# Peptides against a protein of PDB entry 1IK9: the designs that were tried, part 213

Target 1, 211 residues: chain A of PDB entry 1IK9
Amino acid sequence: MERKISRIHLVSEPSITHFLQVSWEKTLESGFVITLTDGHSAWTGTVSESEISQEADDMAMEKGKYVGELRKALLSGAGPADVYTFNFSKESCYFFFEKNLKDVSFRLGSFNLEKVENPAEVIRELICYCLDTIAENQAKNEHLQKENERLLRDWNDVQGRFEKCVSAKEALETDLYKRFILVLNEKKTKIRSLHNKLLNAAQEREKDIKQ
Target 2, 207 residues: chain A of PDB entry 1IK9 as posed
Amino acid sequence: MERKISRIHLVSEPSITHFLQVSWEKTLESGFVITLTDGHSAWTGTVSESEISQEADDMAMEKGKYVGELRKALLSADVYTFNFSKESAYFFFEKNLKDVSFRLGSFNLEKVENPAEVIRELIAYALDTIAENQAKNEHLQKENERLLRDWNDVQGRFEKAVSAKEALETDLYKRFILVLNEKKTKIRSLHNKLLNAAQEREKDIKQ
Target 3, 195 residues: chain B of PDB entry 1IK9 as posed
Amino acid sequence: MERKISRIHLVSEPSITHFLQVSWEKTLESGFVITLTDGHSAWTGTVSESEISQEADDMAMEKGKYVGELRKALLSVYTFNFSKESAYFFFEKNLKDVSFRLGSFNLEKVENPAEVIRELIAYALDTIAENQAKNEHLQKENERLLRDWNDVQGRFEKAVSAKEALETDLYKRFILVLNEKKTKIRSLHNKLLNA

## One batch from the design tools (peptide; made by RFdiffusion4, then SolubleMPNN)

Design b2_p25_3_s3 (from b2_p25_3, 13 letters changed)
Fold by OpenDDE base, seed 3:
Structure b2_p25_3_s3 (fold): chain B 211 residues (1-211), chain C 211 residues (1-211), chain A 25 residues (1-25)
Amino acid sequence: as target 1 above (211 residues)
Amino acid sequence: as target 1 above (211 residues)
Amino acid sequence: TEKKLKEEEKSEEELLKELEEEMKK
């Protein structure tokens, strides 16, 4: 079961923050339980998949689009643009919400809620869920932080090895060329010396032929 | 101002989860505001730095150690070992808590609370704080996740460059040695050829002299 | 360095060719 709690403002009580809890199985389309509270009283209703389908049909809206609007209205709370307006009658226990666009306002849905006999239990359970969610998110944050620190260390280690490898490659190339030049120059000197000896021997032979 | 909400169980009402909110400025030692709620009623009290000092002195406990125990009791909730027991009288508004060790149980502190006239406002504000904390922690988690993904990419990039550098170093060494051996062998062959020419010239000259 | 080495090798090959031609009179 998935759960989302949001803050809403009712048109009838704009000065009092209300909390809208929605709980569902896998998808909001399969139906959901809605709970409204003002921190003193609580009201709950169950919305079935058939009711969602009927509301979509009555609105002449495609079901997937309608469920997408329900998700934005009921799970996001009052979005930054007050696109969704919430109404609730404590007397009739009738909850309804509207989508307000520049040129068109329309009712998006309506639910009959029932007053909870023990609102304190619902409020306690809601606070418990919030505290559990905080604890879980803190544990995830601590884990991600530790992993981030590990990855940073691992990156620094590889970076340092890479820099050493680059420097060692350049040093190796320089050393090998220096050694090569030294040995090559020794061989060149020996070749030149042997050629001079051959030239001298040829000149001496030409002198001996000329007595 | 810092704030912590915890779940506690009262000895008088062990079946009903209570919520203990503590708020403080910088350090718990400087004093704190304590709020208790059962989701219907709320009780609040202010504990001064002087009261904390007096309680530490009355207990013959070093102040830093006492504040350390207050932090564990009031900010951690019921720890896994029920080391802290909480008591509250709704009639007297007297709150006290004990530390239970194997051989010693002792009162750690006591506070006179006042019943809040508008508990719904306190409960709403508490829920708002929980929802804000959830949103902040979610944003931190998303940020840490994105940073972790970045660091992993950066690590893979450096690792791949490092492996290429290692392979390129080994290839360079092998290539330079092969080239060096080739050139060296050519020069050795030329030296041998020149030596043989010198030996032949000397032998011909020795024949011409005998001749 | 490789370019200088090739230039030195070429200069040495030319010197060796000149010396082989002088040895062939």
Scores: peptide ipSAE 0.019, ipTM 0.808, DockQ to the pose 0.046; fails the geometry check
Fold by OpenDDE base, seed 2:
Structure b2_p25_3_s3 (fold): chain B 211 residues (1-211), chain C 211 residues (1-211), chain A 25 residues (1-25)
Amino acid sequence: as target 1 above (211 residues)
Amino acid sequence: as target 1 above (211 residues)
Amino acid sequence: TEKKLKEEEKSEEELLKELEEEMKK
């Protein structure tokens, strides 16, 4: 089961932070359980897939779009943009919420909730879920941090090897050319020496023919 | 202010998870505020630096070691090792905890708590802190994940460049040697040709002298 | 390759010495 807890402010009690818990299986579209608490009392309701479909139809909205709006309203909490207004009557146990657009506000959904007999159990379980989520996220953070440190070391090691390889390539090229030039120059000198010996021999022969 | 919330089980109410909140400034040694809740009622007490020092002295324990044990008891929660036992009397508001070693259990500390008049506010604030901690840890996780993905890409890029550099070094060496051998062989051939011409000239001169 | 080049350099130096000795008679 997936769960999201969010802070909401009720229009009726703007000074008291409420917590809206939504729990669902796989998709919010398949229905969900909603729990509202003020830290003393709790109220719970179940919303079926059929009710979600009916509300989408009543709104003349495509179901996927409607579920997308429900997800934003119920799972994101009241973001700082006040795009969603939450209302709850403790007397009627009627919960409804509106989407506020620049020029138009409209009711997005409504639920009948039931007062929980033992709110302390609901609150304890909610806190337990929060603490478990914190522990899981901390473990993930520690793992990711260790992995980052490993990846950074591995990157530095390869980078250092790469730089050494580049330098070694340039040094190799330079050394090979220097050695080759030396050998080539020796061969050129020998060729010149042999050519001069040939010219001298030809000149001596020409002298011997001329007596 | 630093804060830690942990789950504890009270010896008096082993079926009801309690939450132990400890809050402190910089170090637990400087004193702390302890809050206990069952999700319905809350109890709070303040422990001063002087009380911590006195308890360390009464235990004949070095203060740093004692504070280290307090930190393990109060901030780690009841870990699965049951090393710490927590006791609370709702009547006396007396909270005490023991360290259980294999052969010896001893009282590690005790606090007088006061019942909170508005437990709902304490509970709401505790849940808010949990939700804020979740959000902060999620943001850290997302950041670390993006950084891991970046570091992995950067590693792959450098690794690929390194492998290309190694291959290019080997190819360069091989190509340079091949080119050098070709040029050297041409020079050798020219030296041999010039030598043969010198030998022929010497033989012709020796014929001319015999002639 | 470096060993081969050194061997070829040595062989060439030897060939050049032999050629110089034959040109000296």
Scores: peptide ipSAE 0.019, ipTM 0.809, DockQ to the pose 0.048; fails the geometry check
Fold by OpenDDE base, seed 5:
Structure b2_p25_3_s3 (fold): chain B 211 residues (1-211), chain C 211 residues (1-211), chain A 25 residues (1-25)
Amino acid sequence: as target 1 above (211 residues)
Amino acid sequence: as target 1 above (211 residues)
Amino acid sequence: TEKKLKEEEKSEEELLKELEEEMKK
């Protein structure tokens, strides 16, 4: 089961933070359980897939679009833009919420809730879920941090090897050219020496012809 | 202010999960506020630095060691090893906890709490803190994930450049040796040609002398 | 470096040509 808890403000009690819990199986479209609490009382209702479909039809909205708006309203909480307004009557146990646009407000959905007999149990379970979620997220953070440190070490190792490879390529080129020049100069010296011997031999032959 | 919430079981109410909140400034040694709740009632007490020092002295324990045991008991919760036992009387508002070792149990500390008049406000604030902590940890997770993805891309880039550098070094060495061998062979051919010319000139001179 | 090598090769080819021309009096 998937679960989301959001902090909301009710139009009837704007000074008291309420918590909206939504629990569902795989998709919000297949139905969900909604729980409202103020830290003293709790109210719960089940919304079926058929009720979601009927509300979409009553709105003349495509079901996928309607479920998309439900997801934004119920799972994101009232984001900082107050796009969604939540209403609840403790007397009627009637919960409804509206989407506020620049020029129009419209009712997005409505649910009948039932007062929970033991609100303390619901509140304890809610706190347990929050603590468990914190522990899971901390473990994920520690894992990601260790992986980050590993990747950084691996990057530094390869970077250092790359820099050494670049330097070694430049050094190799320089060394090979130096060796090449040395051997070439030896060959040039030998060629010059052989030319001088040929010139001397030719001059001696010209002397022998001149007797 | 630093804060930790732990789930605990009271010896008096083992079937009801309680939540132990500890709040402190910088170090637990400088004093802390303890809050206990069962999701219906709440109890709060302030523990001063002097009370911590007195309890350490009463235990004949070094203060740093005592504070270290307080930290384990109050901030870790009862870990899976049931090393710490928590006791609370709703009648006396007396909270105490024990450390259980293999052969001995000893009282680690005791505090007088006061019943909170508006437990719903304390519970709402506790849930708000949990939700805020979840949001902060989610943001840290998203940041670390993005950084890991960056480091992985950077590692793959440098690794690919390193492999290209290795291949380019081997290609450079091979090319330079090929060029060097070509030039050396030309010089060797020229040296051989000059030696043959010298040998021919010497043979002609020997003929001219015999002539 | 390649340009210098080609210039040294050319200068050496020129020196070798001059030496071959001087070997041809």
Scores: peptide ipSAE 0.019, ipTM 0.808, DockQ to the pose 0.048; fails the geometry check
Fold by OpenDDE base, seed 4:
Structure b2_p25_3_s3 (fold): chain B 211 residues (1-211), chain C 211 residues (1-211), chain A 25 residues (1-25)
Amino acid sequence: as target 1 above (211 residues)
Amino acid sequence: as target 1 above (211 residues)
Amino acid sequence: TEKKLKEEEKSEEELLKELEEEMKK
């Protein structure tokens, strides 16, 4: 089961933060349990897949689009302020919410809730879920931090090897060229010396033929 | 101000999860506000630095050690089960906690709490803090995830450059040696040719002299 | 013979310069 708790403001009680908990299985489309609390009282309702489908039909909205709007309204948490307006009557236990667009406000959905007999249990469970979520997120943060530190070390190691490889390549090229030039110059000198000896031998032979 | 909320079990109400909130400035040693709630009622007390010092003295414990024990008792959250036992009387508003060691249990501290007139405000604020902490931790998780993805890309980039550098170094060395060998062999062939020409010229001259 | 040797020497010097230039590239 998935769960989302959101802070909301009711039009009837704008000074009192309320909490909207929605619980569902895999997808909100399959239905959900909605819980509203003011920290003293709680109200709960179950919304079925059939009710979601009926509300979509009554709105003349495609089901997937309607479920998308429900998800934005009920699960967004700190969505952009004022896009969704929440209304609840404690007397009738009637909950409804509106979507406010620039030119049009419309009712998105309505639910009959029931007052919870033991609101303290619901509130305690809600706080437990929040604390468990904090602990899970902290463990994930610690894991990601350790991975980050590992990846940074690994990056620095490869970077240092790369820099050494670049320097070694440049040094190798320079050294090989220097050595080659030295050997070539030695061979050039030897070739020149042999040519001079051949020239001298040819000149002496031409002298010996001329008596 | 720093805050920690912990789930605790009271000896008097073992079936009902209670929440212990501790709020302090920088260090627990400077004093703290303790809030206990069962999700319906709340009790709050302020513990001063002087009271902490007095409790340490009464226990014949060094202040830093005592504060260390307070931190473990009051801030550890899901510490090892059963190390700290919490007791609270709703009638007297007397809160005390014990440390259970293998051979010795002792009272670590005691506080007089006051029943909160508007527990719903305290509970709403506590839930708000939990939701805000969840949001902060989620934002940190998303940031760390993005950083890890960045570091992984950066590592792959430098690793690929390093592999190319290694291959280029090996190719350069091989190519340079091949070129050098070719040129050296050419020069060796020329030197051999010139030596043979000199030997032939010397042999012809020796024939011409014998003739 | 002398002219051919000088031409061979010049050709070797040119070949060696070309090799030095190719190695500098």
Scores: peptide ipSAE 0.018, ipTM 0.809, DockQ to the pose 0.154

Design b2_p25_3_s4 (from b2_p25_3, 17 letters changed)
Fold by OpenDDE base, seed 5:
Structure b2_p25_3_s4 (fold): chain B 211 residues (1-211), chain C 211 residues (1-211), chain A 25 residues (1-25)
Amino acid sequence: as target 1 above (211 residues)
Amino acid sequence: as target 1 above (211 residues)
Amino acid sequence: EEKKLKKKKLSEKEKLEELLKEMKK
């Protein structure tokens, strides 16, 4: 079961924060349970898949688009743009909500709720769910933090190896050149020595011809 | 202001989850506000630094150790080990808690609470704090997730550069050796050629002496 | 950086070719 709790402001009680709980199985389209509370009283209603389909048809809206608007209204709370207005009558237990656009306001949906006999139990369960969600999110945060620290260590390790590889490449090149020059100079010295021996031999032969 | 909400079970009402809120400034040692609720009624009390000091003295316990035990009892909830027992009388508004050890149980602290006139406001504020904490923790989770994805990309980038550096080092070494061998062989060929010329010159001189 | 590394590799290759030319006289 999936669950979302949102803060809402009722048009009838704008000074009192209300909490709207929506609970559903897999998709909001399959139906949901809606619970409203002010921290003293609670009201609950079940909305079936057939009721959602009927409301979409009554609005002449495609069902997927309608469910998309329901999701925005009921699961996002009053977003910072007051795009959704919530109305509830404690007397009739009638809950309805409107979408406010720049040039038009229209009713998006309506539900009959029932007053909960033991609101304290619903409120306690709601607080329990919030505390469980906090604990789960904290555990996820600790896991992600440890993973970040691991990835940072691994990055630093590879970066350090990369820098050492760059330096070792430059050092290798320099060392190979130094060794090459030494061996080459030895060979050049041997070539010069052999050339001088050839010149001396030629000069001695020229002396022997001159008796 | 720091705040912690915990679930507790009262000895007098073991079937009803209670919520213990503790609010403090910087340190629990400086005093705190304690709020108890069952989702219908609420009770609040203020515990001063002087009361904490007096309870530590009455227990013949070092203050830092006592505050350490208060922190465990009041901020951790009933841990899975039922190490702490909570008692509350709605009639006297007297709240006390005990530490249960294997061979000894002792009272850890006691507070007088006052019944809140508007418990719904306290409950709504508590739910608001839970929802705000959930939103903050979700934002932190999203941030840590994005940071993990960044660090993973950066790691893959450096790893790929490192592998290219290793391959480039091996290729450089191989190329330098090939070039060195070519030049060395050229110099060896010149040395051999000069040696052969010296041998021929010596043989011609030996012929001229025999002639 | 890759352009700098290519330019360094080119300059090192050019230095190697120049050194190899001076080593060939």
Scores: peptide ipSAE 0.018, ipTM 0.812, DockQ to the pose 0.055; fails the geometry check
Fold by OpenDDE base, seed 2:
Structure b2_p25_3_s4 (fold): chain B 211 residues (1-211), chain C 211 residues (1-211), chain A 25 residues (1-25)
Amino acid sequence: as target 1 above (211 residues)
Amino acid sequence: as target 1 above (211 residues)
Amino acid sequence: EEKKLKKKKLSEKEKLEELLKEMKK
């Protein structure tokens, strides 16, 4: 089961933060349980897949688009933009919410909720879920932080080896060329010396022919 | 202000999860506010630095060690080990907790709490803090995840460049040696040819002298 | 790898020094 708790403000009680819990299996489309609380009272309702389909049809909206809008309204919390308005009557237990666009507001959905007999249990369980989520996220953060530190060390190690490899390549190339030039110059000098000896021998022979 | 919420079980109500909130400025040693709730009622008390010092003295414990034990008891939550036992009387509003060791249990501290008139406000604010903490931790997780993915890409890039540098160095060295050997062998062949020409010229001169 | 690279470098350097010695001959 997936769960999301959102902070919402009701039109009827704008000074009192309410909490909207939505619980579902795999997808919101398959139906969900909605729970509303003010920290003292709680109200719960179940929304079926068939009711979601009917509300989509009543809106003349494609089901996937409608479920996408439900997901934004019910799971995003009150985003800073007043795009969604939440209404709840404690007398009728009727919960409805509207999407507010620039020029058009429309009802997105409505639910009949039932007052919970023991709201303290719902509130305790909700707080437990929040604390468990904090602990899980903290453990994940600590793991990711340690992994980041490891990856950064590993990157620095490879970078340092790479720089040493580049420098060692350039140094090797330079040393090889220097050694090469030295040996080639020695051989060139020996060739020149042998050529001069041949020239001298030819000149001596030409002198010996000329008595 | 720092805050920690812990799940605790009271000896008087072991079936009902309670929440212990502790709020402090910089250090727990400077004093703190403690709030207890069962999701319906709430109780709050303030503990001063002087009271913490007095409790440490009454225990004949060094203050830093005592504060360290308070931090474990009040901020760690109920660790899986029943090392800390929590007691609260709703009638007297007296909260006390004990440290349970193998052979010795001792009272670690006690507080007089006051019943909150509007527990719903305390509960709502506590849930808000939990939701804000979840959002902050989620944002941190998403950031760390993106950074991990970046660092991993950067590591793979440098590793690939390093391997290419190693291979290019070996290839360069091999190519330079091959080219070097070719040129040197040409020069050696030329030296040998010139030496043979010198030997032939000397033999011809020796023939001419014998003629 | 770095030890292998150092050993290869040493062996190639030794080969160069041997080649240089044979070329002086």
Scores: peptide ipSAE 0.021, ipTM 0.815, DockQ to the pose 0.038
Fold by OpenDDE base, seed 3:
Structure b2_p25_3_s4 (fold): chain B 211 residues (1-211), chain C 211 residues (1-211), chain A 25 residues (1-25)
Amino acid sequence: as target 1 above (211 residues)
Amino acid sequence: as target 1 above (211 residues)
Amino acid sequence: EEKKLKKKKLSEKEKLEELLKEMKK
């Protein structure tokens, strides 16, 4: 089961932060449980897949688009642009919400909620879920931080090896060329010496033929 | 100001999760505000630096060690070993906690709390803080994840360059050595040829002298 | 840097080819 808690403001009580909890299985489309609280009282209701389908049909909206708007309204809370307005009557336990666009406002959905007999239990469970989520997210953060530190060390190690490899390649090339030049110069000198000996021997033979 | 919320169990109400909020400036040693709630009622108290010092002195405990125990008791909640026991009287508003060791249990501290007139506001603010903390931790997690993905890409890039550098070094050494051997062999052949020409010229001269 | 390394390698290769030509001579 997935869960999201959001802060909302009710039109009837704009000075009091309310909390909207939505719980669902796999997809919001399959239905959800909605819980509203002001930190003293709590109200809950279950919305079925059939009710979601009926609300989409009554609005003449495609179901996937409607569920997409439900997700934005109910799981994100009041987005940065006050696109969604929430209304709740404590007397009738009727909850409804509207989408406000520049040129048109329309009711997006409505739910009958029931007053919870033991609101303290619902509030405690909500706080427990928040604290568990904090602990889980902290553990993930610590893990990711340790992994970042590992990856940075591994990067520095490979970078240092790469720089050493580049330097060693340049040094090898330079050393091999120096050695090659030395040996080739020795062989070139020996060839020149042998050629001069041949020229001298030929000149001596030409002198001996001329007595 | 720093803040920590923990779950605790009271000896008087072991079936009901209570929440212990501690708020402090820089260090717990400088004093703190403690808030207790059961999701319906709330109680608050302020503990001064002087009261912390007095409690440490009354216990004949070094202040830094005492503050270290306060931090474990009040900021960690019930640790995994039930090392800390919490007591609260709703009538007297007296809160006290004990450290349970294998051979000794002792009172670690006690505070007079005051019942909050508007517990719903305290509970709402506590939930708001939890939701803000969740959002901040999620943003940190997303940032660390993106940084991990960057570092992994950078590591793979350097690793691939390193492997290419190693292969290019080995290939260079092999190519230079092959070229060296080829040229050296050509020069050795030329030296041998010149030596044979010198031997032949000497033999011809020796024939001409005998002739 | 890669252009400098390529230019240096090219110059060293050219020097080797010149040395090899002078040695064939």
Scores: peptide ipSAE 0.019, ipTM 0.812, DockQ to the pose 0.043; fails the geometry check
Fold by OpenDDE base, seed 1:
Structure b2_p25_3_s4 (fold): chain B 211 residues (1-211), chain C 211 residues (1-211), chain A 25 residues (1-25)
Amino acid sequence: as target 1 above (211 residues)
Amino acid sequence: as target 1 above (211 residues)
Amino acid sequence: EEKKLKKKKLSEKEKLEELLKEMKK
């Protein structure tokens, strides 16, 4: 079961924050339980998949689009204040909400609720759910923070190894070149020396031929 | 102002979850506001720094240690169930709590509360705070998740660069050595050829002298 | 950086080829 609690303002009581809880299985399309509370009284209603389909049909709206609008109205919490208007009659227990756009205002949905006999139980359960959600989110936050710190350490370690590898490469290439030049210069000197010895030997032979 | 809401069970009403809100400035040592609710009624009391000091003195406990125990009792939420016992009289508005250890049970603190005239306002504000805390924690979790995904990408990028650098180093060293050996072998061959020419010239000179 | 490393690698390869040419004289 999924659950979302939102704060809403009723047209009838705009100064009193109401809380709208929606509970559903897998998808809102399958139906949901709606609970309204003002922190003293609570009202609950069950909305079936058939009622959702009927409301979509009455609106001449495609069901998936209608459910998408229901999700925005009922689950978004205090979205941009003026887009959805919520109405509730405590006398009739009739809950309805409207979508207000610049050029169009229309009723999006309506539900009959029933007054809960023991609102304190509903309110306590709602607060319990909020506290559980806070605890779960805190645990997730701590986990993500520890993962973040781990990833940062791992990044710094690899970066440091990379920089050392680059420096070691450049140093090794430079050392190899220096050693190579030294060995080559020794070989060049030896070749020059041998050439000079050959030239001298040839000159001595030419002197010995000239007596 | 800092705030913590905890669920507690009262000895007088163990089947009814109560909520204990503590609000304080900077440190619990400076005093706090305690609010108790059952989802229908609410009770509030203010505990001063002087009262905290007096309770610590009455217990013959060092103030910092006492505040540490208050923090565990009042802020930990449902800690291990049996360590702290909470008591509240709705008639006297007297709230007290005990620490139960294997070898010692003692009263940790006591507070006089006052019944709130409009508990619905307190409950609504409490639910609002819970919803705000959920939203803040969700935003923080989304931020940390995005940071973790960034750090993971950055790590993979550096790791891939490092591996390419290592491979490129080894390949370059191998190529340098191969080229070097080729040039050295050419120079060695030239040296050997010049040495053979010198030996032949010396042998010819020795023949010419014997001749 | 990869372009710098490739450019360095190219310059080092060119230097090696030049050195190899000077060593073949």
Scores: peptide ipSAE 0.018, ipTM 0.814, DockQ to the pose 0.055; fails the geometry check

